# Peptides against a protein of PDB entry 5EFW: the designs that were tried, part 113

Target 1, 141 residues: chain A of PDB entry 5EFW
Amino acid sequence: TTLERIEKNFVITDPRLPDNPIIFASDSFLQLTEYSREEILGRNARFLQGPETDRATVRKIRDAIDNQTEVTVQLINYTKSGKKFWNLFHLQPMRDQKGDVQYFIGVQLDGTEHVRDAAEREGVMLIKKTAENIDEAAKEL

## One batch from the design tools (peptide; made by RFdiffusion4, then SolubleMPNN)

Design b1_p26_2_s2 (from b1_p26_2, 14 letters changed)
Fold by OpenDDE base, seed 1:
Structure b1_p26_2_s2 (fold): chain B 141 residues (1-141), chain A 26 residues (1-26)
Amino acid sequence: as target 1 above (141 residues)
Amino acid sequence: MSHPEFEESRKLAEERVAAEERERAE
Protein backbone atom coordinates (compact mmCIF):
# COMPACT_ATOMS: atom_id res chain seq x y z
CA THR B 1 0.00 0.00 0.00
CA THR B 2 0.99 3.65 -0.22
CA LEU B 3 1.20 3.78 3.56
CA GLU B 4 3.54 0.78 3.68
CA ARG B 5 5.89 2.50 1.25
CA ILE B 6 6.42 5.60 3.38
CA GLU B 7 10.19 5.77 3.78
CA LYS B 8 10.09 5.83 7.56
CA ASN B 9 10.33 3.10 10.17
CA PHE B 10 6.93 2.69 11.76
CA VAL B 11 4.27 0.28 12.96
CA ILE B 12 0.63 0.60 13.91
CA THR B 13 -0.75 -1.47 16.77
CA ASP B 14 -4.28 -2.23 17.91
CA PRO B 15 -4.86 -1.98 21.67
CA ARG B 16 -8.37 -3.36 21.20
CA LEU B 17 -6.87 -6.74 20.26
CA PRO B 18 -5.24 -9.07 22.79
CA ASP B 19 -1.71 -7.93 23.76
CA ASN B 20 -1.77 -4.81 21.53
CA PRO B 21 -0.38 -6.54 18.42
CA ILE B 22 1.18 -4.97 15.36
CA ILE B 23 -1.44 -4.67 12.64
CA PHE B 24 0.60 -2.63 10.14
CA ALA B 25 4.30 -2.14 9.35
CA SER B 26 6.24 -0.06 6.85
CA ASP B 27 8.68 -1.65 4.42
CA SER B 28 11.48 0.33 6.07
CA PHE B 29 10.65 -1.17 9.45
CA LEU B 30 10.89 -4.67 8.00
CA GLN B 31 14.26 -3.83 6.47
CA LEU B 32 15.54 -2.38 9.73
CA THR B 33 14.46 -5.34 11.86
CA GLU B 34 15.14 -8.05 9.25
CA TYR B 35 11.68 -9.58 9.71
CA SER B 36 9.05 -10.33 7.10
CA ARG B 37 5.58 -8.85 7.32
CA GLU B 38 4.13 -12.30 7.95
CA GLU B 39 6.47 -12.82 10.90
CA ILE B 40 5.38 -9.70 12.78
CA LEU B 41 1.71 -9.05 12.02
CA GLY B 42 -0.42 -10.12 14.96
CA ARG B 43 2.51 -10.02 17.39
CA ASN B 44 3.37 -7.64 20.20
CA ALA B 45 6.48 -5.57 19.37
CA ARG B 46 8.34 -6.98 22.40
CA PHE B 47 10.05 -9.50 20.09
CA LEU B 48 12.55 -6.71 19.36
CA GLN B 49 13.72 -6.75 22.97
CA GLY B 50 16.66 -8.75 24.27
CA PRO B 51 19.22 -9.18 27.04
CA GLU B 52 20.48 -5.60 27.04
CA THR B 53 17.09 -3.93 26.66
CA ASP B 54 16.46 -1.75 29.70
CA ARG B 55 13.43 -3.01 31.60
CA ALA B 56 12.63 0.38 33.10
CA THR B 57 12.43 1.87 29.61
CA VAL B 58 10.10 -0.92 28.53
CA ARG B 59 7.89 -0.12 31.51
CA LYS B 60 7.63 3.48 30.32
CA ILE B 61 6.25 2.20 27.03
CA ARG B 62 3.76 -0.05 28.81
CA ASP B 63 2.63 2.80 31.04
CA ALA B 64 2.05 5.06 28.05
CA ILE B 65 -0.14 2.44 26.41
CA ASP B 66 -2.11 1.82 29.60
CA ASN B 67 -2.59 5.55 30.14
CA GLN B 68 -3.27 6.21 26.45
CA THR B 69 -0.49 8.80 26.26
CA GLU B 70 2.54 9.42 24.08
CA VAL B 71 6.12 8.56 25.03
CA THR B 72 9.59 8.96 23.56
CA VAL B 73 12.42 6.67 24.66
CA GLN B 74 15.72 5.25 23.46
CA LEU B 75 16.35 1.54 23.98
CA ILE B 76 18.37 -1.41 22.75
CA ASN B 77 16.57 -3.58 20.22
CA TYR B 78 17.63 -6.65 18.28
CA THR B 79 17.18 -7.62 14.65
CA LYS B 80 16.10 -11.09 13.60
CA SER B 81 19.77 -12.03 13.16
CA GLY B 82 20.50 -10.86 16.70
CA LYS B 83 22.21 -7.59 15.82
CA LYS B 84 21.88 -4.93 18.52
CA PHE B 85 20.86 -1.39 17.69
CA TRP B 86 19.74 1.71 19.53
CA ASN B 87 16.13 2.56 18.82
CA LEU B 88 14.97 6.13 19.33
CA PHE B 89 11.29 5.34 19.58
CA HIS B 90 8.18 7.51 19.71
CA LEU B 91 4.71 6.14 20.49
CA GLN B 92 1.42 8.04 20.34
CA PRO B 93 -2.27 7.17 20.21
CA MET B 94 -4.35 7.50 17.07
CA ARG B 95 -7.79 8.77 18.04
CA ASP B 96 -11.11 8.75 16.24
CA GLN B 97 -13.45 11.71 15.76
CA LYS B 98 -14.90 11.14 19.22
CA GLY B 99 -11.42 11.23 20.76
CA ASP B 100 -11.31 7.52 21.56
CA VAL B 101 -8.05 5.63 21.04
CA GLN B 102 -8.26 3.32 18.05
CA TYR B 103 -4.59 2.51 17.43
CA PHE B 104 -1.05 3.39 18.45
CA ILE B 105 1.59 4.68 16.05
CA GLY B 106 5.18 3.66 16.78
CA VAL B 107 8.02 5.41 14.95
CA GLN B 108 11.70 4.44 15.02
CA LEU B 109 14.49 6.84 14.04
CA ASP B 110 16.45 6.02 10.92
CA GLY B 111 19.78 4.46 11.78
CA THR B 112 20.97 2.25 14.58
CA GLU B 113 23.31 4.45 16.59
CA HIS B 114 22.79 5.91 20.03
CA VAL B 115 22.14 9.64 19.74
CA ARG B 116 22.84 12.36 22.31
CA ASP B 117 22.34 16.06 22.87
CA ALA B 118 21.48 18.05 19.75
CA ALA B 119 21.31 14.94 17.59
CA GLU B 120 18.83 13.38 20.00
CA ARG B 121 16.67 16.50 20.06
CA GLU B 122 16.65 16.61 16.28
CA GLY B 123 15.78 12.93 16.11
CA VAL B 124 12.91 13.38 18.55
CA MET B 125 11.48 16.23 16.52
CA LEU B 126 11.75 14.14 13.37
CA ILE B 127 10.02 11.03 14.71
CA LYS B 128 7.25 13.09 16.33
CA LYS B 129 6.63 14.90 13.07
CA THR B 130 6.65 11.56 11.27
CA ALA B 131 4.04 10.17 13.65
CA GLU B 132 1.76 13.13 12.99
CA ASN B 133 2.19 12.70 9.25
CA ILE B 134 1.31 9.02 9.51
CA ASP B 135 -1.75 9.82 11.61
CA GLU B 136 -2.97 12.26 8.98
CA ALA B 137 -2.19 9.92 6.09
CA ALA B 138 -3.96 6.98 7.71
CA LYS B 139 -7.11 9.01 8.34
CA GLU B 140 -7.26 10.07 4.70
CA LEU B 141 -7.23 6.50 3.37
CA MET A 1 -13.77 5.88 12.81
CA SER A 2 -12.96 3.28 10.16
CA HIS A 3 -9.57 2.88 8.53
CA PRO A 4 -10.17 0.88 5.35
CA GLU A 5 -6.47 0.96 4.47
CA PHE A 6 -5.76 -1.28 7.45
CA GLU A 7 -8.50 -3.82 6.78
CA GLU A 8 -6.41 -6.38 4.94
CA SER A 9 -3.44 -6.08 7.26
CA ARG A 10 -5.64 -6.02 10.35
CA LYS A 11 -7.52 -9.09 9.21
CA LEU A 12 -4.26 -10.99 8.88
CA ALA A 13 -3.19 -9.80 12.31
CA GLU A 14 -6.50 -10.91 13.83
CA GLU A 15 -6.08 -14.36 12.32
CA ARG A 16 -2.60 -14.62 13.83
CA VAL A 17 -3.85 -13.47 17.22
CA ALA A 18 -6.65 -16.02 17.14
CA ALA A 19 -4.23 -18.78 16.19
CA GLU A 20 -1.91 -17.92 19.07
CA GLU A 21 -4.82 -17.88 21.51
CA ARG A 22 -5.86 -21.34 20.37
CA GLU A 23 -2.30 -22.59 20.74
CA ARG A 24 -2.04 -21.22 24.28
CA ALA A 25 -5.35 -22.83 25.21
CA GLU A 26 -4.14 -26.29 24.10
Scores: peptide ipSAE 0.486, ipTM 0.861, DockQ to the pose 0.504
Fold by OpenDDE base, seed 4:
Structure b1_p26_2_s2 (fold): chain B 141 residues (1-141), chain A 26 residues (1-26)
Amino acid sequence: as target 1 above (141 residues)
Amino acid sequence: MSHPEFEESRKLAEERVAAEERERAE
């Protein structure tokens, strides 16, 4: 199976391109967000944000990208049709053998509900593990 | 790092980014 067929919600972005656009998306991500691949490639992922998306949380994501570090947050996102969902989101850099950032991997939890406590901790572990799996899979290509 | 599977999607992304930048510059 190809990387896009991994049954997890994820995107890969390229910080070396203007505005860190999405360059890859899983089928699951497209299904979740109701966008086609053609609609999202080349765009910054901010199109998922809307009126109720917390600005402070968005700033955390921006800071992580700027600082080339990982971040895990939970924020309101919107599908193409305008449906709100809670996105437990993990972002981490994909680095080359020299340690330079090549891409970012963004993983979204399968669930669309706001998770708390043990469920949140479990979800965080899952999406982090997923990100590592994607990182490994991508590097094998 | 080279990722062949990214080639098609990345190329499309780059083209769209470039198009947007051209539009913004006009």
Scores: peptide ipSAE 0.500, ipTM 0.866, DockQ to the pose 0.553; fails the geometry check
Fold by OpenDDE base, seed 2:
Structure b1_p26_2_s2 (fold): chain B 141 residues (1-141), chain A 26 residues (1-26)
Amino acid sequence: as target 1 above (141 residues)
Amino acid sequence: MSHPEFEESRKLAEERVAAEERERAE
């Protein structure tokens, strides 16, 4: 689809389904993570976590989902082949016309390195803007 | 809000979720 081909790493999850599974993934996300679409859809994104993933950071993500708020964090994720990468991750709710949360948009920075200072601020700005673009695009579908 | 483009993808996800739920219930 047009949305899938947006050249940004993102997923859309459905908190209305058990365990908030991924229901949509961009081609770029699949390439980044080395998973097929079939391997990802219907699964909670926690499969990207591994031994060095900070559990406290994961809890921040979980809290944001539970509270239906946005969050931006950096955490270690793993590709299917086991390669570690730093994921600057932004998550925000996608709301319907009534303001109710229907989905979450998760955006991953294109880079795989831990970013700090100005680079981090730039990355955060980028992924937040990307999330807004995805939200708008999704609502137009 | 309706998101038609998500329908196919969401349907597949739902099928996978349902399959996992069945497996866990066994």
Scores: peptide ipSAE 0.508, ipTM 0.869, DockQ to the pose 0.538
Fold by OpenDDE base, seed 3:
Structure b1_p26_2_s2 (fold): chain B 141 residues (1-141), chain A 26 residues (1-26)
Amino acid sequence: as target 1 above (141 residues)
Amino acid sequence: MSHPEFEESRKLAEERVAAEERERAE
């Protein structure tokens, strides 16, 4: 779809389905993670986690979903081939005109390095803006 | 708000979830 071809790393998940599975993934996300679209649709995004992924950080993501809030974290993820990368990740709910949560948008910063200080702040602003753009684009569909 | 593309993707996801559950049960 046109949405899938947006040149940003993102997924859309559906919390109304069991285990909040991925229902949309950008081509860039597939390239980053080395998975095919067929391999990830219908799955919870936790398959990106591994031995060095901080469980406390993962809990922050879970809490945000459960509480229907946004969150921004940085955590270790793994590609299909097992390559580790630092993922600056922003998640926020997509709400309908009534204010009800319909989906979640997850955006991953381009790159694989742990970012800090000014670079992190800049990255956070970028992925938040990206999430808003995706939200607006999705609502036009 | 209705999103046809999301609805189609959601349908596909549901089918895949169901298929995986059947596989685990075997």
Scores: peptide ipSAE 0.469, ipTM 0.855, DockQ to the pose 0.452

Design b1_p26_2_s3 (from b1_p26_2, 11 letters changed)
Fold by OpenDDE base, seed 2:
Structure b1_p26_2_s3 (fold): chain B 141 residues (1-141), chain A 26 residues (1-26)
Amino acid sequence: as target 1 above (141 residues)
Amino acid sequence: MENPRFEEDLELARRKVAERLAEAAA
């Protein structure tokens, strides 16, 4: 399966480039956020943050990147038009054959609502499964 | 090529990064 065939909200970022920019964004992600590929590629994903985005949650994401670990959080993000949405977000490193981090995979749950309890647990399992599918599809990268 | 769009997007991303760095240096 090719990356573009995965019909889920996700991005791939490159921590080996300055500021860990997005190097791939799924069509679903572009539709969710209301951006074009040209507007997103090469940028750090922080452009999705806004006034009501919790800074402590953002720090968890940054710490995971710095420590090259995975993280799952929910945070307020903003579309290009300024619409707020809750982003259940999972981030995990993609490692090369040597075990070094090559990319990060970021997956966002379908929908824009804050999820709780069983719905959250199910959503977490779904986005983690999606991340693994992306990792498998990206093995030739 | 297994992921032609990925290669295209990666190239575009790299170009955008380079452009941003050039602007910052100017």
Scores: peptide ipSAE 0.717, ipTM 0.933, DockQ to the pose 0.779
Fold by OpenDDE base, seed 1:
Structure b1_p26_2_s3 (fold): chain B 141 residues (1-141), chain A 26 residues (1-26)
Amino acid sequence: as target 1 above (141 residues)
Amino acid sequence: MENPRFEEDLELARRKVAERLAEAAA
């Protein structure tokens, strides 16, 4: 499908470091957000938020991190130049062999509008599958 | 799923995770 062929925007964060900083970002993520790798590595991903970002949705993300669970939401994010986009966002923990949380995987699907129904279901399926692929690859040491 | 760029990013991500694991184990 069209969604399957788009570039995969994702980051890996380290919750064992202060403020859960980004330790890896895909090139497509950098292109989407208009930031360089040097600008975002070591930072919390909250720099994508802005005036129209729903704070309740942000709290859902924070709660998922604190509870070490996955979450899928749509929220307004901003590029470096201030351009707004809808982010269909999925976050899930990456666990080690003992079951302890090692990292978090964040996958972003961008759009110009809030999506619902079939389009949303397709997007959610895509970003969840992407997250699983990242998890499997990252554990293949 | 044909996405060579994604496969490249997956490899880079794997290496980064391995690097961090090595640091933690040291």
Scores: peptide ipSAE 0.453, ipTM 0.847, DockQ to the pose 0.080
Fold by OpenDDE base, seed 5:
Structure b1_p26_2_s3 (fold): chain B 141 residues (1-141), chain A 26 residues (1-26)
Amino acid sequence: as target 1 above (141 residues)
Amino acid sequence: MENPRFEEDLELARRKVAERLAEAAA
């Protein structure tokens, strides 16, 4: 679909389903993680975690979901083949007009290297803006 | 801004995932 071919790394999850599974993934995200769409739809995104993934950072993500807030973090993730990569990503809730959470939007920065300082600030701004664009595209005028 | 096709795609995806989860749980 048109949505899947947006040239950004992102997923959409549904917290109203058991274990907040991925319901949508962009083609770029599949390429980054080396998974097929069939392999990841319906699963919680924790399959990207591995031995060197920082547990404290994972807790920040879990807390944000539980509290229905946004979060921006950088952590080690693993591709299907086991390759490590640094994942700078932003997660935020998508709310309806009543203010109720419908979905979560997760946007991952392009590239696989750890970033700091100016590069990190620039990346954060980019993925936040991308998340807002995705959110707005799903809203009514 | 409103994107009817985007919303439709999300709803379709949600429904398909929900159906698969229901089948696995039964």
Scores: peptide ipSAE 0.105, ipTM 0.661, DockQ to the pose 0.289
Fold by OpenDDE base, seed 3:
Structure b1_p26_2_s3 (fold): chain B 141 residues (1-141), chain A 26 residues (1-26)
Amino acid sequence: as target 1 above (141 residues)
Amino acid sequence: MENPRFEEDLELARRKVAERLAEAAA
């Protein structure tokens, strides 16, 4: 399976490039955020943040990247047109055959609402499963 | 290539990063 055929909201970033830029974005992600590929490739994903984005949650994401670990959070993001949405977000490192971090996979749950309790647990399971599917598809990279 | 779009997007991203760095240095 090729990466472009995975019909989920996700990005791949490259921590080996300055500022950990987006190097791949799914069509679903582009539709969700209202951006084109040309607008976001080579940029750090922080452009999705805005006034009501919780800074402590953002710090959790930053810490996970710095420590090369996974993290799952919910945070306010903004589309290109300025529309707010709740993003249930999962981030995990993609490692090469030697075990070194090559990329990061970021997956966003379908939908724009804040999820709680059972719905949140189900969403977390789904985005984690999606991340594993992306990791498998990317083994040939 | 197994992932032709990925290779294309990665190259574009690298170019954009280089352009950003060049602009910052100007």
Scores: peptide ipSAE 0.710, ipTM 0.931, DockQ to the pose 0.768

Design b1_p26_2_s4 (from b1_p26_2, 7 letters changed)
Fold by OpenDDE base, seed 4:
Structure b1_p26_2_s4 (fold): chain B 141 residues (1-141), chain A 26 residues (1-26)
Amino acid sequence: as target 1 above (141 residues)
Amino acid sequence: MSHPRFEEDRALAERRVAERLAAEAA
């Protein structure tokens, strides 16, 4: 399966480039965020953050990147038009054959509502599974 | 398996990063 055929909200970032920019964004992600590919590629994903984005949650994401670990959080993000949405977000490293981090995979739940309890657990399972599918599809990269 | 769009998008991203760095250095 090619990456562009995975019909889920996700991005791939490159921590080996300055500022860990987005190097791929799914069509679903673009639709969700109201951006074009040209507007997003090469940018750090922080442009999704805004006034009500919890800074402590953002720090968790940054720490995960710095530590090359996975993390799952829920935070407020903003579309291009400024609309708020709750982003149940899972981030995990994609490692090369040597075991070194090559990219990060960021997956966002399909919904834009704040989820709790069973719905959150189900969403987490889904986005983690999606991340694994992306990782599997991208093995040849 | 090949990923043509990924290759295209990665290349574009890399170019954008390079352009940003060049602008910041100027």
Scores: peptide ipSAE 0.716, ipTM 0.937, DockQ to the pose 0.815
Fold by OpenDDE base, seed 2:
Structure b1_p26_2_s4 (fold): chain B 141 residues (1-141), chain A 26 residues (1-26)
Amino acid sequence: as target 1 above (141 residues)
Amino acid sequence: MSHPRFEEDRALAERRVAERLAAEAA
């Protein structure tokens, strides 16, 4: 499967560029967030954050990036039009052939609602599996 | 190339980053 054929909400970011900008966004992600690809490519994903985004959760994401580890969190994000949604988000590093971090993969659960318990566990499994699919599809990058 | 859109998007992102940095330096 090619990267573009993965019909899930995801982005790829480049930590080797200043401020870890988005270098790829799926069409589904663009539809979810109401942005065009031209509007978000080259930007840090923090533009999705807003007044009710929990800063402690954001720090968990930042720590994972700094430590080059994976993280799964749920946080409030905002669309371009200002609509709030709960983002069940998984981030993991994509490593190159040498084992160095090349990119980060960020996957967002389908839908915009806060999920709990069994639904959350199922969602986590789904977005992690999606991240692995993206990693496999991106082996040539 | 197996990921032509990715190559295009990455290039666009890199250009936008460069433009931002240039604007900040001005």
Scores: peptide ipSAE 0.709, ipTM 0.934, DockQ to the pose 0.776
Fold by OpenDDE base, seed 3:
Structure b1_p26_2_s4 (fold): chain B 141 residues (1-141), chain A 26 residues (1-26)
Amino acid sequence: as target 1 above (141 residues)
Amino acid sequence: MSHPRFEEDRALAERRVAERLAAEAA
């Protein structure tokens, strides 16, 4: 399966480029956020943040990037038109056969509401599984 | 497997990054 055929909300970023920009975005992600490919390729994903985005949660994401680790959080994001949505977000490094990080995979749960308890656990399992599918599909990169 | 859209999008992203850096330096 090619990356563009995975019908989930996700991006791939390149930490080897200045400011870890988005280098690929799924069609579902573009629909969710109301952006085109041309608008977001080459940009850091922080443009989704806004006034009510929790800064401590953002720091957890930043730490995961810096430490080359995975993280799962919920945070408020904003669409192009300014609509708020809760983003259950999973981030993990994509490593080459030598074990070196070449990209990051970011997956967003389908839907726009805050999830708790069993629904949150199920959502986490889903987005982690999606990230693994993306990693498998991208092995030739 | 081949990922032609990924290759295209990565190349576009790299060009956009270069353009941004050039604009910041101006």
Scores: peptide ipSAE 0.710, ipTM 0.935, DockQ to the pose 0.803
Fold by OpenDDE base, seed 5:
Structure b1_p26_2_s4 (fold): chain B 141 residues (1-141), chain A 26 residues (1-26)
Amino acid sequence: as target 1 above (141 residues)
Amino acid sequence: MSHPRFEEDRALAERRVAERLAAEAA
């Protein structure tokens, strides 16, 4: 399976480039956020944050990147038009054959609502499984 | 090429980063 055929909201970022920019975004992610590929490639994903984005949650994401670990959080993000949405977000490193971090995979749950309890657990399982599928599809990178 | 769109998008991203850094250094 090719990356562009995975019909889920996700991005791939490159921590070996300055400021860990987006190097790939799925079509559904672009639709969700109201951006084109040209507008976001080469940019850090922080442009999705805004006034009501929880800073402590953002720090958890930053810490996971710095420590090369996975993390799952919910946070407020904003579309290009300024529309708020809840983002159930999972991030994990993609490692090369030597075990070194090559990229990060970021997966966003479908929908715009905050989820809790069983719905949250189900969503977490889904986005984690999606991340694994992306990692498997990208083995040849 | 296994992932043509990915390769294209990565190349574009790299170019954009390089252009930004060059502009900031000027």
Scores: peptide ipSAE 0.715, ipTM 0.936, DockQ to the pose 0.763

Design b1_p26_3_s1 (from b1_p26_3, 9 letters changed)
Fold by OpenDDE base, seed 5:
Structure b1_p26_3_s1 (fold): chain B 141 residues (1-141), chain A 26 residues (1-26)
Amino acid sequence: as target 1 above (141 residues)
Amino acid sequence: TSFEESRELALRNIAAGIDQSEVIEL
């Protein structure tokens, strides 16, 4: 299917369930984070946060979910083994035909450093386009 | 459960072409 062809790091969460759990994760995301599918399904994605994760950035993500809006940020995340990585993260709501939020789509671009300027703009364009592709593919189902 | 139903719907969407959904950090 169209989403199966999207070889990117992404998750789908369900804000209608308690604590907005992950209901789907791409194979790339599992590889990046070093978790199995069984370990992450049904959980909130906050387990990726750690000591050096900027709490103000996390609050921006939380505010976007609460307000049902999109957000793009960079933050430190941790793999299962405790390895740090920079996550260029984009989140947006997926709405049904009535305009109600059905799911959230989260797309991650990982790196060893915080990206700036042209590299950041390019990464943002990529993850936003990926999120739109996921949204379109989901609507075709 | 509601989670199982949502997961099943997500899996159906994946099977229809949306197979690679992953974790959003909150």
Scores: peptide ipSAE 0.044, ipTM 0.629, DockQ to the pose 0.122; fails the geometry check
Fold by OpenDDE base, seed 1:
Structure b1_p26_3_s1 (fold): chain B 141 residues (1-141), chain A 26 residues (1-26)
Amino acid sequence: as target 1 above (141 residues)
Amino acid sequence: TSFEESRELALRNIAAGIDQSEVIEL
């Protein structure tokens, strides 16, 4: 499918299911996080968080989900092996023709450091563009 | 794996009780 051909780090979650679980993950996301598809499907994405993940930043993500809005943040995430990385993360709702939220799209840009200035702006543009491509591809589902 | 197959697998995993954690999303 067009969705499966998007070679970026992303997940799709279903807020209509208990605990807003991941229902789709890109191959690149699995490679980044070092988890298998079986280990993550049906789980909330919070398993990426760890000791150095800023809880205030995580609350911004929760608020965006609860309010059905988009958000862009940077936070520390952890791979299965425990490797830390900076995640430039963008989340946005996917709405149906009625305007009701069907899913959330989460896009991740990984890095060894917190990105700033021009690099941050470029990363944000990239992950937002990716989210729009995913939204467009998902309309065919 | 298609989106439909992925969602079905997620539903099966939920039914199997894989995760219902306490921490905040994504």
Scores: peptide ipSAE 0.517, ipTM 0.844, DockQ to the pose 0.615
Fold by OpenDDE base, seed 3:
Structure b1_p26_3_s1 (fold): chain B 141 residues (1-141), chain A 26 residues (1-26)
Amino acid sequence: as target 1 above (141 residues)
Amino acid sequence: TSFEESRELALRNIAAGIDQSEVIEL
């Protein structure tokens, strides 16, 4: 069976390269952020951060990278044109058969408002499931 | 190398239909 196109906002990064650069970006991610593929490949995803991005939340993301763990947070991100959006963000490691981290998968759910309660839980379930689907699809190739 | 492995994964993901955009060299 042919793999169905994953039409979600996501990136794959390589922590084994200097500064954990983006090595893959979905079309949806490029459309959301208003960047071309050439503008973001080989760069760390921190270019999405800006003045109102919470530094403590960013530290949680960095800690997850350093500890090779998953994390789910909400933070303010900015498009190329400077438009703010709330990013419900999930990050998890992609591991080999030995359990060693090869890559990270980052999934973004965008919104105009910070979400809570049932809406947050639904969003978290969605982005986590998306990350698992990406992990499975990537490993089978 | 790590770079070659990362590039190969990205290209395979695109070719498999995860992303139908034009393949761009890394």
Scores: peptide ipSAE 0.074, ipTM 0.605, DockQ to the pose 0.065
Fold by OpenDDE base, seed 2:
Formats: sequence, C-alpha cells, structure tokens
Structure b1_p26_3_s1 (fold): chain B 141 residues (1-141), chain A 26 residues (1-26)
Amino acid sequence: as target 1 above (141 residues)
Amino acid sequence: TSFEESRELALRNIAAGIDQSEVIEL
C-alpha cells in the first residue's frame, strides 16, 4: 500500500489498546532502532527510552497523548544495542471522519546531535510533512 | 508487511502480555 511505501522512520500506535502499543512500524524504523517487527509490535514505544532520556520531555509526549494533540520534541533514544541518538520526534493523532482519534502517528528523525535553528526547522517541517503523508496513506487501510 | 498483518501480530503480542503498563509513554 501507499503506507508501506513511505520510506521514513515512523510508527502507528493504537491508543484504544492497552498501553497505546505500536501496531505498525516502518522498515526504516526497525533498521534505526535495531529491533525486529516481532519485538516491538504490541509494545509501548517507551523501550526507546533510557538513562539520558529527559523525563520532562517524555511527559510532554504523554500529555499530548492524553490531550489528543500533536507534539514535536527532541529526546535521547536508544537502539537495541544501546546506541544513543537524538530523536526529533513528531506525534499527532489520526482521526476518523467523525473526528475521533483512531491512532497516533509517530515520526522520528534520527541524528547524532541535537539539532537547532535552521536544521531544526527543516527537520520539523520534514517530519510533519511525513506525518501528513502517513495520515493520507492511512485512508487506504 | 501489510498493515493488517502488522496489527494482527501486535494483537497477538498484547494477548501474550508483552510489555504492558498502566503508564503510557513514548
């Protein structure tokens, strides 16, 4: 489908299931995080967090989920092997035609450094555009 | 992997009790 053809790091989660689990992950996301599909589907994405992940930033993500809003943050994430990366992360709800939240879309832009200024703005624009593409592709589901 | 197959796998993992928590974080 069009969804599987989006060659970006992203997941789709289902807030209607226990603990808002990942129900879809792009191939690129699996490559980035070094997990298999079987290892991550059905799990909450918190497994990407670790000792240096800022808890206040995580709370912003949680608040966005609870409030059914979008959020864009940068946080430290970890691969399966324990490698740290800066994740420029965008989350937004995917709504049905009635406006009810069906899923969340999470898009990740990985980097070795925290991005700032023009690079951050460019990254944010990219991941938001990607999220919109995913949202449109999800209409085919 | 299709979305449907992915969702089914997720559901199987949930049913198996893999990494479920009351605190939702991403």
Scores: peptide ipSAE 0.511, ipTM 0.833, DockQ to the pose 0.547

Design b1_p26_3_s2 (from b1_p26_3, 10 letters changed)
Fold by OpenDDE base, seed 1:
Structure b1_p26_3_s2 (fold): chain B 141 residues (1-141), chain A 26 residues (1-26)
Amino acid sequence: as target 1 above (141 residues)
Amino acid sequence: TSFEESFALAKENIAKGIDQSEVIEL
């Protein structure tokens, strides 16, 4: 589909289902993480976490979901083969016509290092703009 | 649509107990 072919790393999750599973993943996300679509759909995205993933940062993500707010963080994630990468991650709710949370959009920008200063600001602008584009595209489904 | 199929698969996997937890994370 057009949504799957957006050349950005992203997932859509459903907080109205038990454990907020991934219900949609872009082709780029599959390539980045080295998983097949079948290995991902229906799972919570926590499988990307590992030994060096900061638990306090993960709690910020969980709090944002519980409070139905957006959040932007950087955390260590792992590919299927165990390769570590820094994930500049943005999460935001997708709301229906009544304003109720329907889904969450998660956008990932990968890197070999923790991004700072101008590079971080640029990355944040990019992933937030991407999330808005996905929100608009997904509402057409 | 592909999205609808993905959503259906997600619901099926939940019913099978795949990757269920009391802690919701991403």
Scores: peptide ipSAE 0.028, ipTM 0.647, DockQ to the pose 0.482
Fold by OpenDDE base, seed 2:
Structure b1_p26_3_s2 (fold): chain B 141 residues (1-141), chain A 26 residues (1-26)
Amino acid sequence: as target 1 above (141 residues)
Amino acid sequence: TSFEESFALAKENIAKGIDQSEVIEL
């Protein structure tokens, strides 16, 4: 679909299902993470975490999910082959017309380094804009 | 739609208990 072909790294998860599994992944996300679609659909995105992933940062993500809020963080993630990357990650709820949370949108901007200052601001702006675009596109399906 | 197909596959995998821990993390 057009949604799957959005040339950004993103997933859609379903917090109404046990363990908030991934229910949708972009082609770019699969390429980045080196997983097939079949390998990741139905799984919690925690498989991206590894030894150097900061647990306090992960807790911020969990808190945002629990509170049904958005969050933007940077954390170490791992590909299937074990390659590390810095994930500038933005998560936000996708709400229905009643305002109830239906899904979460997770957008990933990968990099070899932790980014700060202007680069971080630019990345954050990009992934937030991407999330909004995904939200709009998904609601049209 | 591809979205619906992906969702269906996800539900199937959930039913199989793939990577379910009841601790929500990303």
Scores: peptide ipSAE 0.277, ipTM 0.833, DockQ to the pose 0.542; fails the geometry check
Fold by OpenDDE base, seed 5:
Structure b1_p26_3_s2 (fold): chain B 141 residues (1-141), chain A 26 residues (1-26)
Amino acid sequence: as target 1 above (141 residues)
Amino acid sequence: TSFEESFALAKENIAKGIDQSEVIEL
């Protein structure tokens, strides 16, 4: 497939497997985070968190997974080398034709600062649209 | 497919126990 070649930062996770691991990552995501595909497949995405990651924000993500809902947040993440970046993050469930959750799609917009107002709204619109495109593409596989 | 290959590799890594926890986070 060409899913990994989509020029956006995203992962697909499988909540039906132990610890909701990453089962797919885009090339852009690997470049952003400085990890190889082999290093992250099968792992929970928590390895992106670090000392300055807001735990309340992480809890919002966990709650969305538990409740099988979408969420959009901004949080500090870290690359493999320890570089901090602001992550405007959108998560949504991917459901089958019966309505059951199969996967989660996580889309990341990286930045050097926390975005607000019009910039935030624009970023949110972009990552949500990206998630929908990924959802449609993945269903064809 | 690349997706299937990725999925298979993920399952292999899980079987090796490289990263598992009772707490689900992203």
Scores: peptide ipSAE 0.437, ipTM 0.809, DockQ to the pose 0.541
Fold by OpenDDE base, seed 3:
Structure b1_p26_3_s2 (fold): chain B 141 residues (1-141), chain A 26 residues (1-26)
Amino acid sequence: as target 1 above (141 residues)
Amino acid sequence: TSFEESFALAKENIAKGIDQSEVIEL
């Protein structure tokens, strides 16, 4: 379908369900992480974390969810086969017309190395804009 | 819609108890 075929790495989660599970994943996200859609939907995204994932960074993500705010971080993630990648990750709430949080949008920009300086700034702008586009598209569903 | 189908499948997996935890992370 149209939403799943958006050529960006993203998920939508539902904080109103137990354990804030993934309720939607793009084809690109599945390809990146090496999981099937059936393996992902209904799960918390913590399966992407592993031994070298920085716990303080994970705490920042959790704090953003708890406070219903956006956050942008870089962290080590792992594919199903155990391959490490640097994830420039942006998370933001999707709100209804009343301003209440319905979902979270998570956007991933993958790389083999931690990005710095101008490359980081460009990546951040890209994933934030992507999240905004997804927000608008999802509200029309 | 794809979203509705994905959401339905997610709820099915949740009902099966797949990968549920009290720790909320992403």
Scores: peptide ipSAE 0.396, ipTM 0.836, DockQ to the pose 0.534; fails the geometry check

